# Ledger of designs, part 171: peptides against a protein of PDB entry 6DSZ

Target 1, 361 residues: chain A of PDB entry 6DSZ
Amino acid sequence: NYVVTAQKPTAVNGCVTGHFTSAEDLNLLIAKNTRLEIYVVTAEGLRPVKEVGMYGKIAVMELFRPKGESKDLLFILTAKYNACILEYKQSGESIDIITRAHGNVQDRIGRPSETGIIGIIDPECRMIGLRLYDGLFKVIPLDRDNKELKAFNIRLEELHVIDVKFLYGCQAPTICFVYQDPQGRHVKTYEVSLREKEFNKGPWKQENVEAEASMVIAVPEPFGGAIIIGQESITYHNGDKYLAIAPPIIKQSTIVCHNRVDPNGSRYLLGDMEGRLFMLLLEKEEQMDGTVTLKDLRVELLGETSIAECLTYLDNGVVFVGSRLGDSQLVKLNVDSNEQGSYVVAMETFTNLGPIVDMCV

## One batch from the design tools (peptide; made by RFdiffusion4, then SolubleMPNN)

Design b2_p18_8_s4 (from b2_p18_8, 10 letters changed)
Fold by OpenDDE base, seed 5:
Structure b2_p18_8_s4 (fold): chain B 361 residues (1-361), chain A 18 residues (1-18)
Amino acid sequence: as target 1 above (361 residues)
Amino acid sequence: SRKKAEEEFLEKLVEKLR
């Protein structure tokens, strides 16, 4: 009798922070394969609130707040292309996760992209964008009254998209993406017309970026634009301003994840394949007219953690390190470095038992 | 030292995370 103890998945494949349970609660949401774990962040640590089983491996998990919602809604896309928008409801002690909308967004035709599923939400909550297949950008319009998530495709001429984000502060929903062609990697922008169901020319492009440019970070207002992370360089572009840094320290290992610390996008956490945790800083210059401009980019090494699949800043210098390959961690950023020069201290470690081989015998 | 200036900067940054 092999008691296949159906061990719960422990490998983390996504995490997000926001206000899902209430407007006031700070939540950590953790995706572990088919399971969603919901925590409230407290002074004592992570308080578990709910665990939700999903109809497949979670591939995308994003919090968003449509206009007039008091708290965040959760978008989930599974690896089987089941999409849903979830709402948390509490009535006394009763906790319900309500499906506000759902749909299957699978196409009958298309090559699944080698870089996997990318899901992004417009900062103004006009649409969800999905890169599921090469040469296609799928759009899900966000309509409050629609219980059925309907999607359409826009043809993307750039077949090899590496990463894509929606930009902030755009009149129309605007994507920024890194793509590869035979000439190298490039950054391009497109406006997304919901009416015409097509791309319009975006505000800017940057041809011939670093060959290993792998990630796009959309920067909030007032700066706007995007950060492009490569193996050797980090660049910023907003159409008017370009900045590039090539700190030698980032060449040692590939940056694989990032998370915004500040709502205004002044600081970001970066994690690399060696488990090094960095802070990326947007240094500001105040002009005589009271305008704030981006002066420089800076990268600082904070310390080492488990190899992050995902990072999320919580509060008070606490960071959740979601790991797929190792133990996930709750870490504290300290003002004072230890004897090794690390500013990172592990507060809690969550044992990763490895891949649950669902041997359905 | 440059290292000390970086440490002092990190200290100030991490303090601002509180």
Scores: peptide ipSAE 0.088, ipTM 0.754, DockQ to the pose 0.105
Fold by OpenDDE base, seed 1:
Structure b2_p18_8_s4 (fold): chain B 361 residues (1-361), chain A 18 residues (1-18)
Amino acid sequence: as target 1 above (361 residues)
Amino acid sequence: SRKKAEEEFLEKLVEKLR
């Protein structure tokens, strides 16, 4: 009996960093198709803790910490619309991944969006938002006592949403999204009413953004607002302040992923389709009243890596580069450049054996 | 603290990129 040990997937399709195993542990979580790998980030490197098999391809993987939780919970949505909230529990040497809540969020009617599944969590953990289908925004209210993930749809007039995030610092849960219509691409905001199950007018909008605007980054307080990334431009808007840059270096290849470095949202990693790694910098201006405003945006080239599907900053200048097309990497950012002018050094490379063709025998 | 050392590292990195 040749137990064909089904080769484990090696292509990375998502990664997140947070405190999942404990309040003190820094974790790297890696999605590889149907597998979730959990690591602890140590001074010696990545320590494997657990591997979890999921009932489908992981489409969304997000960490969140509701008020009164000591550690992060994990939201997972599969490509078959199975949703769950997972908790890590350790009792001595025994490690369990507990499902706190689950549900299927598939609709019988709807056109699946061509840009795929988007899942987002409100920073205040009031709800999960899902863009699964054109013209619909699905809301999962977050309730601690609810073992069944219940969802409802809100009709979205904007049929072609490109990307969406929840904003920070909003009294009500507020989404910011890039959408396309016959006139071009635009940015809009909506407040989400849980009570009325409808959208209210958001705090701001920006019509006629760059034609290739593809990503929204929600910026934490004190800045607030959002960054919109295009092919040629990066823009910031918070309702009161608008700022745009068009650094020539980003025009060479499409930015495809991002990750926040600082908790305050002053720095972001950006990865492009050529495997270039950038730092996006938000320069601060302190006002006389102690308010912090955005002074400028800057983009700096750090170096080259594998083509990132996802990026996550760990700590001490260590970055995990999750790759679908190439080898994933653990890289170190250095203060001083090497002889080639690169600030990036590969610490470890994880061989990608390519797509496992599930040969159904 | 580890956090302070990280902040100092990132600040130095940003300064070198200027």
Scores: peptide ipSAE 0.133, ipTM 0.803, DockQ to the pose 0.864
Fold by OpenDDE base, seed 2:
Structure b2_p18_8_s4 (fold): chain B 361 residues (1-361), chain A 18 residues (1-18)
Amino acid sequence: as target 1 above (361 residues)
Amino acid sequence: SRKKAEEEFLEKLVEKLR
């Protein structure tokens, strides 16, 4: 009897960093299909704390901190549209993952979007937004005492949304998204009215962006606005300022993931389809009135890693490279380049055994 | 502090990438 021990999934499909176990602990959370792994980031490396089996493939995993919470909560959406908000609770040696809220957000009618599930959280924790189906934006209001995640749909006129984020510093929850129509790709913003359950006109739009514009990064204050990443260009827009760069180095391979390094949004990690790791830098200019404006954008090649599905900056120049196609890595960024001109050193490699093809025997 | 060491590291990294 070969007990085929069902090998645990090793391919990473999501990762996030935050303060989930406590306000003081820095955590790395890793999604591996139906498995959630929780680590504490220590000076000695990653300390495993808990593994959690989910009732489906994790499609969205986001940390957020509602007003008055001491630590982050975890939002998870599965590929079967099961949503939950999880809290870490420790009592001595007993570790529990508590479901604060749950719900199924599946619609009976809708075409699942070809670009997959997108889940986003308003920076002010007013709502969760979901792009699950073409022509619909689903809203989950965030209420402290509600154990049942209730959602409603707003009709989205733009059928082919490529990526969407909530903007920072907006009086009302405001989404920024890249969409495609017959004329090309465009960026648009909408304010989300919880009261009226509708979209209002957002603060800005940009028609006819790069044809391969694929990602939106919401930029925190003081800059605000968004970064749009394409195949050939990186653009910034906040309604008042527009800035674009076309660094030749990014044209070689498509940027596929990003992660914010600084809380103020001055630096981002970028990963491409060849496993190249970049730093995107936002240069500030301080005006005489004390306002901070974007002066310039720069992209610097740091080195090469496994092909990232997701990136997350931990601390002290340590980055987790979550890979679906290759081995995941813990890498160190160095101030000095090595003999090959790389600023990246692999600290630890996590073997990816590939997708367990369900050999239906 | 660990936070101060991180800030100093990131500052040095940015200065070198400038």
Scores: peptide ipSAE 0.144, ipTM 0.805, DockQ to the pose 0.823
Fold by OpenDDE base, seed 4:
Structure b2_p18_8_s4 (fold): chain B 361 residues (1-361), chain A 18 residues (1-18)
Amino acid sequence: as target 1 above (361 residues)
Amino acid sequence: SRKKAEEEFLEKLVEKLR
């Protein structure tokens, strides 16, 4: 019996940064198919802490901090619709990953969405939202004492959702999504009523966005609202303010991933299909009343990396570039450009051996 | 603080990108 030691997956399909191991530790969590890797970010680099095998391909991986938790919890959804909330516990040298809650959120009826699984968490940790099937939005209420993740569906009139996020600063949980209909792509918002298990009218909508609008970024307070990323344009809307830019540099390749750099949402990393790394800047204007408004959007080319499936800013200008198609990288952003005008330097490269073909011999 | 040093770094980076 040749125990073909199944080659460990190397292609990255998700990454997230937060405080999972402790309140003080900065962690990088990497999803590689069924494998979760947990690192502590140190001054010396990435320190491996734990590897966890999941019962399926990780489709969603999000950190969140419910009220009164000292550290982040991890939400995972697998491609087989197994959901769990995980907690890191350490007692001396003993490390355990505890399942606080779990459930299967598969529906017997529904068309799986062609754009795959989307999972989002309300910034106030009131609920998890899932777009699994066309015309359905699944809600998992977050309750601390419930070990069983219960979900319900709300019908969406919009059958072709491209991307969806929860907005910040909303009294009720509010989603913002890009959808496609025969007239083009549009942005809409809905409030989610947990009590009535229905959508209410959201604060705003934007009809006829760019035809290739593909991503929604929820912007934290004080700005609030959302950024919509297309092929040719980046737009901002918060209900009161609309702003659009069309920087020629983004037309060269499709932006495919993003990550927030600042907690206040003033800066974002953007990655495109050519491995170009950009910074999106939200320029603030301080009003005489002390309110902060968005003045402008700016995009700056930082440099080139591996083609990112996911990006995550760590600290001190260090970025993890999770790649599915190429080698993942740890890169450093520099204040000064090199001779080629790049602000990016590769610190470490993680070899991608490609797709593990389970050859059952 | 480490956070302050990080913010100062990012601010300087943004200033140089202008």
Scores: peptide ipSAE 0.122, ipTM 0.799, DockQ to the pose 0.897

## One batch from the design tools (peptide; made by RFdiffusion4, then SolubleMPNN)

Design b2_p19_1_s1 (from b2_p19_1, 8 letters changed)
Fold by OpenDDE base, seed 3:
Structure b2_p19_1_s1 (fold): chain B 361 residues (1-361), chain A 19 residues (1-19)
Amino acid sequence: as target 1 above (361 residues)
Amino acid sequence: SEEEKKFLEELVEALKKKA
């Protein structure tokens, strides 16, 4: 019996940072096809803790902390629509990944969306939202005692959703999404009623955004609202304030991923298809009444990395660059630029051996 | 951490001076 030790996948298709192993530990979680890798971030680097095999390709991986939880839980959705909520449990040297809840969220009807699976979690942990099929928004209510993830669909009139997020600071769970119609791309918001299982009118909309608007970033309080990233422009809207920038530097290559650096959403990392790493800066203005508003948006080139599929800021200026097309990296941000004007230094490179072609021989 | 906050502030300041 030649146990062909199937080469472990090396291409990264998702990464998240949070406090999964404990309240105090900073973790990096990496999705590599069907494999989940869990690390503790230390001053010495990444310490491997556990590897977990999943029952399918990981399509969504999000950390969230329900009220009363001391540490983050992990939501995973596979490409085969198996959903689970995972908890890390350690008892001495014994490490267990516990399934808190699970379910299959596949529908028998519906067209799978061409832009793939989108999974989002309400910041207040009231629900999970899933865009799996055109014209449907699937909701998984989050209940502490429910071991079975039950979902329902709400019909979306907008058939071609490009990206969707839950907004922060909303009394009811509120989604913000970019969609395409024959007239172009637009941004809309909906409140999600769990009780009525329907959408209510959201707080704002923005018609006729940039034609290539591709990403929504939900901005935490005090700013609130959303950032919309396009090919040529970055826009902010919160219902009351609109601001747009069109920095020429972003036109050179498509931004494909983002990660929030600060809890307050004042800084973001952006990665493009050429492996350029940017920082998006939200400049604040404090009003006389103590309200904080967005004064300006700024994009700054930090340097170059592997082409990011996902980015996550760790700590102390360390960034994990998860790459599907190239080697993943740990990079350090520096205050001082090098001779080439780069603020980025590669610390560690993780060789990507390419797709495991299951050669069924 | 306070060190982290300081680092990010210094980085942002450096980026502001570059432009």
Scores: peptide ipSAE 0.499, ipTM 0.924, DockQ to the pose 0.832
Fold by OpenDDE base, seed 4:
Structure b2_p19_1_s1 (fold): chain B 361 residues (1-361), chain A 19 residues (1-19)
Amino acid sequence: as target 1 above (361 residues)
Amino acid sequence: SEEEKKFLEELVEALKKKA
């Protein structure tokens, strides 16, 4: 019996940064198919803490901090629709990943969306939203005392959702999404009523966005609103203000991932299909009343990395580039550009051995 | 951190000078 030690997956399909191990620790969590890797970010680099095997491919991995938690909890959804909320516990040298809640969120009826699984968490931790099936939005109310994740569906009139996020600063949980219909792509918002289990009209909509609009970024306060990323344009809308830019540099390759650098949403990292790394800058204008508004959007090329499936800003200009197609990287942003005009230096490279073909020999 | 803030500010300034 050759126990062919199944080669561990190396392709990264998700990453997230937060405070999972403690309130003080900065963590990098990496999803590699069924494997979750947990690191502590240190001045010396990534310190491995724990590896966790999941019962299926990780489809969603999000950190969130409910009111009165000292550290972040981890939401995971697998491709088999197993949902869990995980907590890190350490007692001396003993490290446990505790399941706070779990459930299966699969529906017996529904067309699985061709754009895959989307999972989002309300910034105020009122609910989790899931786009699993066309024409349905699944809601998991967040309750601390509930070990069983219960979900319900709300019907979406918009059958072809491209991307969806919860907005910040909303009295009720509010989603913003890009959808496609026969007339093109559009942005719409809905308020989510937990009580009535329905959508209410959201604060704004934007019809006829760019035909290739593919990503929604929810912007924190004080700006609020959302950024919509397309092939040729980046737009901002918050209900009161609209701003669009069309920097020629983004036309060269499709932006495929993003990550927020600043807690206030003033800066984002963007990665494209050629491995170019950009910084998106939100320029603020302070009004006489102390209100902060968006003045301008800028996109700046930082440099080149592996083709990112996911990006996460760590600290001190260090970025993790999670790659599915190539080697993942830890890169450093520098204030001074190199001779090629790049602000990016590779610090560490993590070899991607490609897809594990389970050759049952 | 203050160092983080300063770094990001310096980076943004550098990027603005290149453009």
Scores: peptide ipSAE 0.496, ipTM 0.925, DockQ to the pose 0.874
Fold by OpenDDE base, seed 1:
Structure b2_p19_1_s1 (fold): chain B 361 residues (1-361), chain A 19 residues (1-19)
Amino acid sequence: as target 1 above (361 residues)
Amino acid sequence: SEEEKKFLEELVEALKKKA
């Protein structure tokens, strides 16, 4: 009996960093198809804690901390629309991953969006938003006592959503999204009413953004607003301030992923399809009244890595580069560049054995 | 951490000088 040990998936399709195992632990969570790997980030490197098998390919993986939780909870959505909220629980040496809530959020009617599944969480943990189907925005209200994830749909007039995020600092949950219509790509905001189960007019919109605008980054306070990343331009808008840059260096390859470095949103990592790693810098200006405004945007090349599917800043200039197409890496950012002018050094490389060919034997 | 903040500031300064 050859136990064909099913080769563990090695291609990374998502990663997140937060405090999942405890309030004090910094964790790296890695999605590899149906597997979730949980690490503790230590001064010595990544310590494996647990591997969890999921009942489907992980499509969304997000950490969030509801008010009064000591540590982060994990939201997972699978490609088969199975949703769950997971909690890490340790009792002595016993480690359990507890399902706090679960549900299937599949609709009987709807066109699955060509750009795939998008899942987002309100920064104030009021709701989860899902773009699963064209012309629909699904809302899962977050309630601590609800073991069953109940969802409802809001009709979205914009049929071709490219990317969507919840904004920070909004009285009501507010989404910001890039969409395409026959006139081009645009940015719009909507407030989400849980009570009325409808959209209200959001605080701002920006018509006719760059034709290849592909990503929205929600910026935390004090800046607020959003960054829109295109092929040729990066723009910031918060309703009051607009700023755009078009650094020539980003035209060479499409930016495909991003991760926030600073809690205040002053710095971001950007990865492109050539494996170039950039830092996006938000330069602040302090006003006489103590308000902080965005002065400028800047993009700086750090170096080269594997082609990132996802990026996450850990600590002390260590970055995890999750790769689907190549080897995943732990890399160190350095203040001093090497002889090639790179600020990036590979610390560890994780071999990607390629797609698991399900050999139906 | 304060060390991390310092590191990031030093990195940003280095990047600004290269450009």
Scores: peptide ipSAE 0.487, ipTM 0.923, DockQ to the pose 0.883
Fold by OpenDDE base, seed 2:
Structure b2_p19_1_s1 (fold): chain B 361 residues (1-361), chain A 19 residues (1-19)
Amino acid sequence: as target 1 above (361 residues)
Amino acid sequence: SEEEKKFLEELVEALKKKA
């Protein structure tokens, strides 16, 4: 009798940080296939709080705070298109994960996108956007009292969307996306009308970006706009200002994940396919009128980690490196480099036992 | 925190001196 102890999944496919358990607690949430792990970040390390089994592989996991909420809510979308909004509730020692809203957002007709599921939340919590199928953008309006997540589709003319984000500081919800056509890769923006259920022309576009442009980072105020990451270049655009850098160091390996360090978007972590960890720096220039503009972009190598599927800056220079291909790590950034010139020290390593091959016996 | 801000500033300065 081989008791195949079903090993819990160890490969990380998503991670987020925020204030999910309380307004004061800093949490790390880790998605491992169908498993959600919730930690409190402490000075002593990661304290496990709860594990939650999901009804499918987690494809999207995002924290957001609607107006009037004291703490963050969690949006989850599964690979089977089950959507939910979760709330953490503690009553003494009793811990409950409450489903505030749920729905299935699967369409009967549509080609699933080859680049997988993308889920994004408007920074002002007006809507959730989903790229599930080619030529469609799904919108879930965020209404406070609705337990049923209702969605509608807007037709997207751009069939091959690479990445998409909501922009900050927009009157209407505005998406920025990289797409590919026969002429190359381009960046475009659309305003999303909830009333008319259509796209309006966005504030800006950039045609003919780098051929391998793969990631969009929405930059918060005061800078606004977006960063576009390619294989050879990193570009910034906000409608008024364009800036591009081509640091030779990023040509060696593709950047595959990012995480914002500062609330104002002045610093980001970047991870590449070789496990190199970078810091992207946005240098500000203060104008005489008090406006803040982007002066320069810089990329600095911090060190090496496991190959990141996701990154989260926690606090005090601690970073969680979520890895699908290798061991996940808790790492410390240091001001002083080690003998090898690395600013990264591994604090804890979480063994990845590999993909559970569902041996359908 | 002020400590975190200071840490990040010191890190950025260290990185700028190495470059």
Scores: peptide ipSAE 0.504, ipTM 0.927, DockQ to the pose 0.823

